# Designs tried in a protein design run: peptides against a protein of PDB entry 7VSI. Part 44

Target 1, 32 residues: chain A of PDB entry 7VSI
Amino acid sequence: EDISEDPSWARVVNLNALLMMAVAVFLWGFYA

## One batch from the design tools (peptide; made by RFdiffusion4, then SolubleMPNN)

Design b2_p27_7_s1 (from b2_p27_7, 18 letters changed)
Fold by OpenDDE base, seed 3:
Structure b2_p27_7_s1 (fold): chain B 32 residues (1-32), chain A 27 residues (1-27)
Amino acid sequence: as target 1 above (32 residues)
Amino acid sequence: NLERALALLNAALMMILALQEAAELAA
């Protein structure tokens, strides 16, 4: 089965992952 | 504390990397 990613959508997923991690760290930094 | 402050700096760097990815996607 082919599980290769479309390069453009892979980039979209990666940038959203970075943003989610940044938000999570900010929440930890200020509220945990 | 210092650990959390450094984590916040890392988060800022992650946002910069995300913006770079977005810019390359838009190019």
Scores: peptide ipSAE 0.271, ipTM 0.792, DockQ to the pose 0.210
Fold by OpenDDE base, seed 4:
Structure b2_p27_7_s1 (fold): chain B 32 residues (1-32), chain A 27 residues (1-27)
Amino acid sequence: as target 1 above (32 residues)
Amino acid sequence: NLERALALLNAALMMILALQEAAELAA
């Protein structure tokens, strides 16, 4: 099964992953 | 506490890396 990623979409996913993790940590930092 | 403060610093680093990814995507 082909699990290879398109390079442009891989970058978009990585960017969103970083943003989501940052938001999660800020929420934990101030509201948990 | 110190753990949360360090986590916030790490989150700021993640945002910097995200900005770099965005810049590369736009190049």
Scores: peptide ipSAE 0.271, ipTM 0.792, DockQ to the pose 0.204
Fold by OpenDDE base, seed 2:
Structure b2_p27_7_s1 (fold): chain B 32 residues (1-32), chain A 27 residues (1-27)
Amino acid sequence: as target 1 above (32 residues)
Amino acid sequence: NLERALALLNAALMMILALQEAAELAA
């Protein structure tokens, strides 16, 4: 079983992870 | 409060890093 990532898709996932975390922190900052 | 203010600054930094990743992907 191979669980290694394709580098291009890894970059897509990582940037979306950063954006989701940023959105979550902004929601906490303004509404929690 | 200060904790939330620092969190918002950290979130802004994360967005900058995400934009850099997007720029590298587009290159």
Scores: peptide ipSAE 0.272, ipTM 0.793, DockQ to the pose 0.202
Fold by OpenDDE base, seed 1:
Structure b2_p27_7_s1 (fold): chain B 32 residues (1-32), chain A 27 residues (1-27)
Amino acid sequence: as target 1 above (32 residues)
Amino acid sequence: NLERALALLNAALMMILALQEAAELAA
């Protein structure tokens, strides 16, 4: 019960994870 | 180089998927 994710907030977190990974790859692509 | 170019393509695809899921969430 305690560690189960609310489906709507799980989606929000996953979306932000995708965006952060994309930004990280762009920074690596242009500056590393 | 080719590795970075392919990584940038992958990042662009991730952004597209994120925007699509965001649109579904907002619908």
Scores: peptide ipSAE 0.263, ipTM 0.789, DockQ to the pose 0.199

## One batch from the design tools (peptide; made by RFdiffusion4, then SolubleMPNN)

Design b2_p28_1_s4 (from b2_p28_1, 21 letters changed)
Fold by OpenDDE base, seed 3:
Structure b2_p28_1_s4 (fold): chain B 32 residues (1-32), chain A 28 residues (1-28)
Amino acid sequence: as target 1 above (32 residues)
Amino acid sequence: AAAAAAAAALAANMAAIFAMAVAVLATP
């Protein structure tokens, strides 16, 4: 089974991961 | 004021996240 990522989709996933981290830090900073 | 320091910290965090996003886009 090939587990290699398509390079274009890898970028989309990584950008969404960074966006989710930014939102999570905001929620932690505001509500904790 | 403390609000100005918080705003500066937020701006610095946003700039760091933006730089990481650009680095991801620049990486093949």
Scores: peptide ipSAE 0.055, ipTM 0.503, DockQ to the pose 0.472
Fold by OpenDDE base, seed 2:
Structure b2_p28_1_s4 (fold): chain B 32 residues (1-32), chain A 28 residues (1-28)
Amino acid sequence: as target 1 above (32 residues)
Amino acid sequence: AAAAAAAAALAANMAAIFAMAVAVLATP
């Protein structure tokens, strides 16, 4: 089974991962 | 003084996040 990522979708996923990390840090800073 | 230090830390974090987002968009 091919597990290679499409380069365009890999970029979208990686950007969303960074945005989710940023949101998580802001939530941690506000509630912790 | 503490509020200014907190604002500077926030600005540095925002700049780092922005730089990472630009790097991801710029890498093929």
Scores: peptide ipSAE 0.053, ipTM 0.490, DockQ to the pose 0.462
Fold by OpenDDE base, seed 4:
Structure b2_p28_1_s4 (fold): chain B 32 residues (1-32), chain A 28 residues (1-28)
Amino acid sequence: as target 1 above (32 residues)
Amino acid sequence: AAAAAAAAALAANMAAIFAMAVAVLATP
């Protein structure tokens, strides 16, 4: 089974991961 | 002075997030 990432979708996933991390840090900064 | 320091910190955080987003888009 080929588990290699499509380069275009890998960028989309990685960008969304960074955005989710930024949102999580903002929520932490607001409520903690 | 405190408001200016908070605004500068926010701007620095936004710039860091932007730089990370650009790095992800620029890397293969």
Scores: peptide ipSAE 0.052, ipTM 0.490, DockQ to the pose 0.398
Fold by OpenDDE base, seed 5:
Structure b2_p28_1_s4 (fold): chain B 32 residues (1-32), chain A 28 residues (1-28)
Amino acid sequence: as target 1 above (32 residues)
Amino acid sequence: AAAAAAAAALAANMAAIFAMAVAVLATP
């Protein structure tokens, strides 16, 4: 089975991963 | 002085995240 990602959706997922990391850092800064 | 240092660190972190986002968008 091909596990290769569609390049357009891979880019959207990677961008959202970066946004989630930014949110996680803000949550850490707020509660720590 | 501490508030200014914290603001500078926040700005640097935001700029780094932005640069990473641009790099992802620029990757074919």
Scores: peptide ipSAE 0.054, ipTM 0.495, DockQ to the pose 0.486

Design b2_p28_3_s1 (from b2_p28_3, 22 letters changed)
Fold by OpenDDE base, seed 2:
Structure b2_p28_3_s1 (fold): chain B 32 residues (1-32), chain A 28 residues (1-28)
Amino acid sequence: as target 1 above (32 residues)
Amino acid sequence: SRVAAALALALAVLVAALAALLQAAAAA
């Protein structure tokens, strides 16, 4: 089974991961 | 302060995400 990611969708996933990390850090700063 | 550090880190991640988007646009 090939588990290789399509490069374009890998980028979309990675960028969304970074955006979610930014949101998480913002929430930490706002509420903690 | 912890809040100031969190805001700075969040901003840094947003800037990195923007840079990645611009790199993707430049590669197209």
Scores: peptide ipSAE 0.159, ipTM 0.666, DockQ to the pose 0.364
Fold by OpenDDE base, seed 4:
Order: sequence, then C-alpha cells, then structure tokens
Structure b2_p28_3_s1 (fold): chain B 32 residues (1-32), chain A 28 residues (1-28)
Amino acid sequence: as target 1 above (32 residues)
Amino acid sequence: SRVAAALALALAVLVAALAALLQAAAAA
C-alpha cells in the first residue's frame, strides 16, 4: 500500500498542527 | 518566567505558521 501523502493536504495538516501547538502553548502560559 | 517563555514560544510557533503560509502562497 502507498502511504505517501498528497502534498497539498500534507501542508494543510502541518499548518493545522502548528496552530494547535500554538494554542497548547497559550494554555500552558495561561495556567503557568 | 514560565509565562514569558510560553508567550515567546507561542509567538515563535505563530511566526513559523505565517512563514509556511507565505511560502505556500509564493509557491503557487
């Protein structure tokens, strides 16, 4: 089976992951 | 402080996300 990602969707997923990481860090800072 | 470190890291991640968006726009 080919597990290769579609490059356009890979970019969308990676950007979403970065945004989620930013939200997580904001929450960490909020409760620090 | 932990708050200052969290803010710095959050801003760094947002800048990285913005850079990725600009790179995607430039590649199109």
Scores: peptide ipSAE 0.155, ipTM 0.660, DockQ to the pose 0.348
Fold by OpenDDE base, seed 1:
Order: structure tokens, then sequence, then C-alpha cells
Structure b2_p28_3_s1 (fold): chain B 32 residues (1-32), chain A 28 residues (1-28)
């Protein structure tokens, strides 16, 4: 089975991961 | 302060995300 990641979906997932990290950092600051 | 650091880091992450989108657009 090929576990190679589709480049387009890899980008979507990585960008959403970055956005989620931004939200997490915002929450850290908001509740500081 | 912790709040200032959090805001700076959140902004940096958003800028990085924007940069990635711009690079993707340039490659398309």
Amino acid sequence: as target 1 above (32 residues)
Amino acid sequence: SRVAAALALALAVLVAALAALLQAAAAA
C-alpha cells in the first residue's frame, strides 16, 4: 500500500495545522 | 509579557500561513 501523501491535501492539512496553532497561541494569550 | 508574546507568536504563525499560500499561488 502506498502511503505517499497527495501534495494538494498535504498543503491543506499543513495550513490548517498552522491556523490551529495560531488559535491555540491566541487562547494562551487571551487567558493569560 | 505573556500576552504580548502570545499575540506576536499568533501573528507570526498567520504570516507564515499567508506566505505558504502565496508560494502555492506562485507555483500554480
Scores: peptide ipSAE 0.159, ipTM 0.664, DockQ to the pose 0.373
Fold by OpenDDE base, seed 3:
Structure b2_p28_3_s1 (fold): chain B 32 residues (1-32), chain A 28 residues (1-28)
Amino acid sequence: as target 1 above (32 residues)
Amino acid sequence: SRVAAALALALAVLVAALAALLQAAAAA
């Protein structure tokens, strides 16, 4: 099976991962 | 404080994401 990523969708996924990390850090700070 | 550190890290991540989007747009 080919598990290679389409470069455009890889970018979308990676950017969403970064956005989710930012949200998680905001939540951690909000409830600190 | 933990709040200040969290806000700084969240801002850094948002800036990095924005920079990546701008670089992708410039390369298109």
Scores: peptide ipSAE 0.160, ipTM 0.665, DockQ to the pose 0.387

Design b2_p28_3_s2 (from b2_p28_3, 23 letters changed)
Fold by OpenDDE base, seed 5:
Structure b2_p28_3_s2 (fold): chain B 32 residues (1-32), chain A 28 residues (1-28)
Amino acid sequence: as target 1 above (32 residues)
Amino acid sequence: SRVAAALAKALELLVAALAALDAALAAA
């Protein structure tokens, strides 16, 4: 089983993870 | 509110900065 990651899609996933974390922090700030 | 607008603008700038970082990493 090959679990190696395509570098271009790895960047897309990592960027989306960072964006979701940023949005989560703003939601936390909004409701705090 | 002005606070909500300021936070929305800060989020916009942060998204742009993260996109720029992604582009920089792609170019490395």
Scores: peptide ipSAE 0.068, ipTM 0.547, DockQ to the pose 0.237
Fold by OpenDDE base, seed 2:
Structure b2_p28_3_s2 (fold): chain B 32 residues (1-32), chain A 28 residues (1-28)
Amino acid sequence: as target 1 above (32 residues)
Amino acid sequence: SRVAAALAKALELLVAALAALDAALAAA
């Protein structure tokens, strides 16, 4: 079974992951 | 608070930078 990512959707997923990490760091700073 | 405002602005700038990077990668 081929589990390789479509390049365009890989970028969409990776960008969302980066944005979620940025928000998580914001929340950590906000409640610290 | 001033700290909360600074953190919010930092988040805005970071999101903008990541969006610009994504656009640059799409154009490559």
Scores: peptide ipSAE 0.073, ipTM 0.550, DockQ to the pose 0.219
Fold by OpenDDE base, seed 1:
Structure b2_p28_3_s2 (fold): chain B 32 residues (1-32), chain A 28 residues (1-28)
Amino acid sequence: as target 1 above (32 residues)
Amino acid sequence: SRVAAALAKALELLVAALAALDAALAAA
């Protein structure tokens, strides 16, 4: 079975991962 | 607070930058 990522969905997942990291950094900074 | 406002603005700018990067990568 081919387990390689679909390029479009890979980008969607990667973007969401980056946005989640941005939110996490915001929370880290906000709560000192 | 001023710190909270600064962090919120930093988040806005970071999200915008990441979205722009995603668009650039999609166009390449």
Scores: peptide ipSAE 0.074, ipTM 0.556, DockQ to the pose 0.238
Fold by OpenDDE base, seed 4:
Structure b2_p28_3_s2 (fold): chain B 32 residues (1-32), chain A 28 residues (1-28)
Amino acid sequence: as target 1 above (32 residues)
Amino acid sequence: SRVAAALAKALELLVAALAALDAALAAA
């Protein structure tokens, strides 16, 4: 089975992961 | 609140910076 990532979709997923982390930090700061 | 608004603006700027970084990486 080929589990290699498509480079363009890998970037999209990585960007969304970073955006979600930014939102999580915002929520952490908001409720801190 | 003023603090909440400032934090929301900071989040917007961070999102914009990450989008710009992604565009730069895509162009490299």
Scores: peptide ipSAE 0.071, ipTM 0.550, DockQ to the pose 0.216

Design b2_p28_3_s3 (from b2_p28_3, 20 letters changed)
Fold by OpenDDE base, seed 3:
Structure b2_p28_3_s3 (fold): chain B 32 residues (1-32), chain A 28 residues (1-28)
Amino acid sequence: as target 1 above (32 residues)
Amino acid sequence: ARVEAALRLALEVLVALLAAVLEALKLA
């Protein structure tokens, strides 16, 4: 089986990671 | 007070994310 990362899904994952970081920064800004 | 500051932060972060998404789409 090919274990290489699909470039399209890599972007989807990376974009979701950025969204999660934005939510984390929002929560930090609100509660800190 | 804290809510308005959080909303301003959220807006700025959202704009930054939008810029990053647009750049990612350009490179797709």
Scores: peptide ipSAE 0.068, ipTM 0.552, DockQ to the pose 0.326
Fold by OpenDDE base, seed 1:
Structure b2_p28_3_s3 (fold): chain B 32 residues (1-32), chain A 28 residues (1-28)
Amino acid sequence: as target 1 above (32 residues)
Amino acid sequence: ARVEAALRLALEVLVALLAAVLEALKLA
């Protein structure tokens, strides 16, 4: 069975990952 | 003082990133 990423959903996941990283950096700056 | 300005800027950046994500979802 092919485990390759669907190109459209891969983009959605990658963009969500970038947003979560930005939020994590904000929280780090706020609490550290 | 500077902390308040930094938090304000951070929120503006996060809102801009959210807007960019929403635009990208339109094109997905």
Scores: peptide ipSAE 0.068, ipTM 0.557, DockQ to the pose 0.176
Fold by OpenDDE base, seed 5:
Structure b2_p28_3_s3 (fold): chain B 32 residues (1-32), chain A 28 residues (1-28)
Amino acid sequence: as target 1 above (32 residues)
Amino acid sequence: ARVEAALRLALEVLVALLAAVLEALKLA
Protein backbone atom coordinates (compact mmCIF):
# COMPACT_ATOMS: atom_id res chain seq x y z
CA GLU B 1 0.00 0.00 0.00
CA ASP B 2 1.45 3.38 -1.03
CA ILE B 3 1.48 5.97 1.79
CA SER B 4 3.18 8.71 -0.28
CA GLU B 5 2.11 12.29 0.43
CA ASP B 6 0.46 14.60 -2.08
CA PRO B 7 3.17 17.27 -2.62
CA SER B 8 0.69 20.18 -2.43
CA TRP B 9 -0.84 19.03 0.86
CA ALA B 10 2.59 18.17 2.24
CA ARG B 11 3.53 21.83 1.75
CA VAL B 12 0.33 23.03 3.45
CA VAL B 13 1.00 20.74 6.42
CA ASN B 14 4.62 21.88 6.68
CA LEU B 15 3.61 25.55 6.64
CA ASN B 16 1.01 24.94 9.34
CA ALA B 17 3.65 23.10 11.38
CA LEU B 18 5.86 26.21 11.22
CA LEU B 19 2.93 28.42 12.28
CA MET B 20 2.18 26.11 15.21
CA MET B 21 5.81 26.25 16.32
CA ALA B 22 5.68 30.06 16.17
CA VAL B 23 2.54 30.09 18.33
CA ALA B 24 4.18 27.67 20.78
CA VAL B 25 7.26 29.92 21.11
CA PHE B 26 5.02 32.95 21.65
CA LEU B 27 3.00 31.19 24.35
CA TRP B 28 6.18 29.96 26.03
CA GLY B 29 7.68 33.46 26.00
CA PHE B 30 4.49 35.06 27.28
CA TYR B 31 3.40 32.62 30.01
CA ALA B 32 6.62 30.97 31.21
CA ALA A 1 8.11 44.44 29.87
CA ARG A 2 6.96 40.86 29.24
CA VAL A 3 4.33 42.05 26.74
CA GLU A 4 6.87 44.22 24.92
CA ALA A 5 9.31 41.32 24.71
CA ALA A 6 6.56 38.99 23.46
CA LEU A 7 5.46 41.47 20.79
CA ARG A 8 9.05 41.91 19.61
CA LEU A 9 9.53 38.14 19.50
CA ALA A 10 6.23 37.70 17.64
CA LEU A 11 7.27 40.25 15.02
CA GLU A 12 10.66 38.61 14.52
CA VAL A 13 9.09 35.15 14.20
CA LEU A 14 6.41 36.42 11.81
CA VAL A 15 9.08 37.97 9.57
CA ALA A 16 11.04 34.71 9.60
CA LEU A 17 7.88 32.76 8.74
CA LEU A 18 7.06 35.12 5.88
CA ALA A 19 10.54 34.50 4.50
CA ALA A 20 10.00 30.73 4.82
CA VAL A 21 6.61 30.98 3.08
CA LEU A 22 8.13 32.98 0.23
CA GLU A 23 10.87 30.38 -0.19
CA ALA A 24 8.26 27.60 -0.15
CA LEU A 25 6.31 29.42 -2.88
CA LYS A 26 9.45 29.70 -5.01
CA LEU A 27 9.83 25.92 -4.73
CA ALA A 28 6.21 25.37 -5.83
Scores: peptide ipSAE 0.067, ipTM 0.550, DockQ to the pose 0.336
Fold by OpenDDE base, seed 2:
Structure b2_p28_3_s3 (fold): chain B 32 residues (1-32), chain A 28 residues (1-28)
Amino acid sequence: as target 1 above (32 residues)
Amino acid sequence: ARVEAALRLALEVLVALLAAVLEALKLA
């Protein structure tokens, strides 16, 4: 089975992961 | 005080988001 990522979608997912981490840091910093 | 802290943190997050977008655009 080929489970390799499409390079374009890998970039989109990685960007969204970074954005979600930034939001998570906001939530953590504000409520912790 | 809490509002000021929220605004400061929101600004920091905004800057970080913009930085991430700019880096992504450079890599795109």
Scores: peptide ipSAE 0.065, ipTM 0.556, DockQ to the pose 0.248

Design b2_p28_3_s4 (from b2_p28_3, 25 letters changed)
Fold by OpenDDE base, seed 4:
Structure b2_p28_3_s4 (fold): chain B 32 residues (1-32), chain A 28 residues (1-28)
Amino acid sequence: as target 1 above (32 residues)
Amino acid sequence: ARVAAALAAALAALLAQLAAAAAAAAAA
């Protein structure tokens, strides 16, 4: 396949994305 | 009150997202 994700790297990226979303919700809840 | 609400919202969102991610990983 031309584009494929390494499963271990995908997990790291997804966990980082979840962390960033949690931080974003905190900032939203605090400042909005 | 704002900090407590923000923390509660962040925790709830994180837990929901983790559950969704776990479900997605199980479906893959």
Scores: peptide ipSAE 0.048, ipTM 0.499, DockQ to the pose 0.921
Fold by OpenDDE base, seed 5:
Structure b2_p28_3_s4 (fold): chain B 32 residues (1-32), chain A 28 residues (1-28)
Amino acid sequence: as target 1 above (32 residues)
Amino acid sequence: ARVAAALAAALAALLAQLAAAAAAAAAA
């Protein structure tokens, strides 16, 4: 089975990761 | 309450900007 990352899905995952990190920073800024 | 509302609005604006930047990057 090929585990090569599809470039389109790689972009979607990376963008979601960045959005999640931004949300985490805001939560950290609010509660820390 | 006004300060809290202003801070909430600022955070919402930042999230919206990040979402817009993500959408632009996804479209490129």
Scores: peptide ipSAE 0.035, ipTM 0.456, DockQ to the pose 0.115
Fold by OpenDDE base, seed 1:
Structure b2_p28_3_s4 (fold): chain B 32 residues (1-32), chain A 28 residues (1-28)
Amino acid sequence: as target 1 above (32 residues)
Amino acid sequence: ARVAAALAAALAALLAQLAAAAAAAAAA
């Protein structure tokens, strides 16, 4: 399947997304 | 003081949920 996601990279991307959301919430909480 | 404590508790709970979500994602 040409759109199959590699499970290891899926975890890396998902963890990075969670970290980015945490950073965004901290920035919003501090500056807004 | 009560409002500040409630906000601090809510933030702590959200951070705990984030940590749990990260742990769940790492275990998947």
Scores: peptide ipSAE 0.031, ipTM 0.436, DockQ to the pose 0.168
Fold by OpenDDE base, seed 2:
Structure b2_p28_3_s4 (fold): chain B 32 residues (1-32), chain A 28 residues (1-28)
Amino acid sequence: as target 1 above (32 residues)
Amino acid sequence: ARVAAALAAALAALLAQLAAAAAAAAAA
């Protein structure tokens, strides 16, 4: 309860996290 | 560099699959 996430916002954050990880891996693959 | 690029491409493909699965779950 104290640190419970709103399920809708948790989903938005998770989707953005996946997008950021995909971009980071692309940049790593391109420049490393 | 080539090995790192191949690994990064594979991981990017996996992340794309995870994103697609998350999108499917969001649409359900």
Scores: peptide ipSAE 0.047, ipTM 0.493, DockQ to the pose 0.223

## One batch from the design tools (peptide; made by RFdiffusion4, then SolubleMPNN)

Design b2_p29_1_s1 (from b2_p29_1, 21 letters changed)
Fold by OpenDDE base, seed 4:
Structure b2_p29_1_s1 (fold): chain B 32 residues (1-32), chain A 29 residues (1-29)
Amino acid sequence: as target 1 above (32 residues)
Amino acid sequence: SAAEELIRNANALAMMLTAQLLKELAELA
């Protein structure tokens, strides 16, 4: 079974992951 | 208090720096 990521979609997912992490850090900083 | 002001300013700076780092990393994605 091939579980390899499609390179184009991998980039999209990684970008969204970074955006989500940025939001999380701002929320943490705001309420800390 | 002065200490609270310092903490707020440091926190604001930390958030800004983090945002810039993540922005630069996102440009590589």
Scores: peptide ipSAE 0.039, ipTM 0.451, DockQ to the pose 0.113
Fold by OpenDDE base, seed 2:
Formats: structure tokens, C-alpha cells, sequence
Structure b2_p29_1_s1 (fold): chain B 32 residues (1-32), chain A 29 residues (1-29)
């Protein structure tokens, strides 16, 4: 077994990471 | 002050717009 990312799951994680960052920036700006 | 409030409002709007752009970019990826 290896710790390398599966390409398909890497894409899923990356997209969710971007969406989470977008939501965080929205909340930061809205409530700042 | 009024100037500080305007700056905060403009900054908040800019952040929300940036967030929307990032969201759309993520959806297109």
C-alpha cells in the first residue's frame, strides 16, 4: 500500500478544497 | 468614520465577489 493520491480522488478533494476556501472568503467578507 | 465604513463595505463586497469567482472556477475544473 502507498500514500500516493489516486488521481480521481485527488480531483474530488481539490475541488472541495476550492469550494471550502470560496465559502470561507465569503463568510470572512460578509461578517468582517 | 464614514470613510472607514465605506472601505469595510467595499472590501466585504470584493471578498464576496472573489469567492463567487473561485466557486465558479472550481465548478469548471
Amino acid sequence: as target 1 above (32 residues)
Amino acid sequence: SAAEELIRNANALAMMLTAQLLKELAELA
Scores: peptide ipSAE 0.040, ipTM 0.445, DockQ to the pose 0.111
Fold by OpenDDE base, seed 1:
Structure b2_p29_1_s1 (fold): chain B 32 residues (1-32), chain A 29 residues (1-29)
Amino acid sequence: as target 1 above (32 residues)
Amino acid sequence: SAAEELIRNANALAMMLTAQLLKELAELA
């Protein structure tokens, strides 16, 4: 067994990571 | 003041543009 990422799920995780960063930018801009 | 409103509007625009750029990057990923 290996810890390498499944390429399909890697794309899903990366997409959600970018969406979370977008939300963080809005929160940062609002409170900073 | 007008200057303060411009800063608020610029900040709002910057947030929206950043979100849109991140969305474009997400679509390429």
Scores: peptide ipSAE 0.040, ipTM 0.455, DockQ to the pose 0.118
Fold by OpenDDE base, seed 3:
Structure b2_p29_1_s1 (fold): chain B 32 residues (1-32), chain A 29 residues (1-29)
Amino acid sequence: as target 1 above (32 residues)
Amino acid sequence: SAAEELIRNANALAMMLTAQLLKELAELA
């Protein structure tokens, strides 16, 4: 099976990764 | 104290700036 990323889903995953990192930074800043 | 308030405000600003940078990066994805 081809394991290459579908370009559309790669963008969705990358966007969600950035959003999760943003949330993590806010939580870190709040509780640090 | 005034110092504590400055730290809190600086932290809030840093978080907002980080969010904006991530938003700009997301627009490139």
Scores: peptide ipSAE 0.039, ipTM 0.453, DockQ to the pose 0.122

Design b2_p29_1_s4 (from b2_p29_1, 22 letters changed)
Fold by OpenDDE base, seed 1:
Structure b2_p29_1_s4 (fold): chain B 32 residues (1-32), chain A 29 residues (1-29)
Amino acid sequence: as target 1 above (32 residues)
Amino acid sequence: SMAEALRANANALMMLLTAQLLEELLALL
């Protein structure tokens, strides 16, 4: 079975990952 | 100090991640 990512969903996942990382670093930057 | 260095790194990461978010969003247009 091929486990390669569908490119459209890969972009959606990566965008959400970047968003969550950005939020986490903003919270760390201002409140930790 | 180490605390100031960590804060500076956090600030740098904030700028980098926002730039990457903008790039990814623009790629969707």
Scores: peptide ipSAE 0.105, ipTM 0.621, DockQ to the pose 0.235
Fold by OpenDDE base, seed 2:
Structure b2_p29_1_s4 (fold): chain B 32 residues (1-32), chain A 29 residues (1-29)
Amino acid sequence: as target 1 above (32 residues)
Amino acid sequence: SMAEALRANANALMMLLTAQLLEELLALL
């Protein structure tokens, strides 16, 4: 199985990963 | 205190992640 990433979808996934991490840290910063 | 250090790390991480998020958004434009 080829596990290489399509560059366009890699960017979308990376953006969503950063967004999820940012939201998680904001929740931690203000509610933990 | 350790709790204050943890909060400071959370604040720094918020700044870094928002900056990186902005960079990715600008790269998308």
Scores: peptide ipSAE 0.102, ipTM 0.617, DockQ to the pose 0.238
Fold by OpenDDE base, seed 3:
Structure b2_p29_1_s4 (fold): chain B 32 residues (1-32), chain A 29 residues (1-29)
Amino acid sequence: as target 1 above (32 residues)
Amino acid sequence: SMAEALRANANALMMLLTAQLLEELLALL
């Protein structure tokens, strides 16, 4: 199977990764 | 203090990540 990454879905995945990191830093900033 | 410096860095990181989220969101349009 081809494991190449679709460019459009790559951007969606990257956005969700950034969102998770942002949430993690918000939790750190306010509760740690 | 070190803890205060870390919190300041966390605040800066939050701003950078939100800006990057906006850029990626605009790229999807």
Scores: peptide ipSAE 0.106, ipTM 0.625, DockQ to the pose 0.297
Fold by OpenDDE base, seed 5:
Structure b2_p29_1_s4 (fold): chain B 32 residues (1-32), chain A 29 residues (1-29)
Amino acid sequence: as target 1 above (32 residues)
Amino acid sequence: SMAEALRANANALMMLLTAQLLEELLALL
């Protein structure tokens, strides 16, 4: 399947997505 | 107020995202 996600890279991408979301919510929580 | 309710939800999100980050980091070990 040409568009299937590699599990190891999926984890890396998901971790970075969570990190970006966490930073955004922390900034909102403490400075907005 | 609405702003206070939204910040309460933000606090809940911060806790959930922190837990998820920890789980993902532990999964890399």
Scores: peptide ipSAE 0.105, ipTM 0.622, DockQ to the pose 0.239

Design b2_p29_3_s1 (from b2_p29_3, 23 letters changed)
Fold by OpenDDE base, seed 4:
Structure b2_p29_3_s1 (fold): chain B 32 residues (1-32), chain A 29 residues (1-29)
Amino acid sequence: as target 1 above (32 residues)
Amino acid sequence: MEAERIMKNANALIMELTAQLLEALAELA
């Protein structure tokens, strides 16, 4: 079975990755 | 001095958050 990434789902994952990083920076800025 | 350091750190945080959110919105398009 090919493990090639579907381009549409790649965008969804990348969007969530950016949102996760923004939340991480927020938590770092206020609590670390 | 301490207040200025806090303000600089807050400004840097806001700029970073804004950049990441704008990039996220751009990838949604």
Scores: peptide ipSAE 0.038, ipTM 0.433, DockQ to the pose 0.171
Fold by OpenDDE base, seed 3:
Structure b2_p29_3_s1 (fold): chain B 32 residues (1-32), chain A 29 residues (1-29)
Amino acid sequence: as target 1 above (32 residues)
Amino acid sequence: MEAERIMKNANALIMELTAQLLEALAELA
């Protein structure tokens, strides 16, 4: 219980992580 | 050669972006 993640914030973090990965791949592909 | 390389890289990029966006949308469900 002490370190349980709030499910609403977990969703926000996961979405941001996926979007950041997509942007990183785009930048890599664009400047490669 | 160069145009084919660019198209292959673009295709791979679009597929990767699409996969990640679809995965992100699935997290909203």
Scores: peptide ipSAE 0.038, ipTM 0.435, DockQ to the pose 0.147
Fold by OpenDDE base, seed 5:
Structure b2_p29_3_s1 (fold): chain B 32 residues (1-32), chain A 29 residues (1-29)
Amino acid sequence: as target 1 above (32 residues)
Amino acid sequence: MEAERIMKNANALIMELTAQLLEALAELA
């Protein structure tokens, strides 16, 4: 079965990953 | 002192958050 990633959805996932990392850094610094 | 510590930490976190958001916006283009 081919599990290759669609390039358009890859971009969406990568952007969400960056947003989540930004939130994670904020939460880490604020609560730790 | 305590308020200054909190403000410094908040500023650092806001700057990091802003940088990452700007990077995300740049990659969207």
Scores: peptide ipSAE 0.038, ipTM 0.440, DockQ to the pose 0.160
Fold by OpenDDE base, seed 1:
Structure b2_p29_3_s1 (fold): chain B 32 residues (1-32), chain A 29 residues (1-29)
Amino acid sequence: as target 1 above (32 residues)
Amino acid sequence: MEAERIMKNANALIMELTAQLLEALAELA
């Protein structure tokens, strides 16, 4: 199986990961 | 004071969010 990433989808996934991390930090900082 | 603690925590949180959002925006370029 080819596990190589399509560069366009790699960018989308990385962007989404960073946005989710920002939201997680907000939730942690607000409720903890 | 408790208000100062809250303001410091809020400021730190805003800075962290801003940094992460700017990093995300930079990757769109």
Scores: peptide ipSAE 0.037, ipTM 0.432, DockQ to the pose 0.162

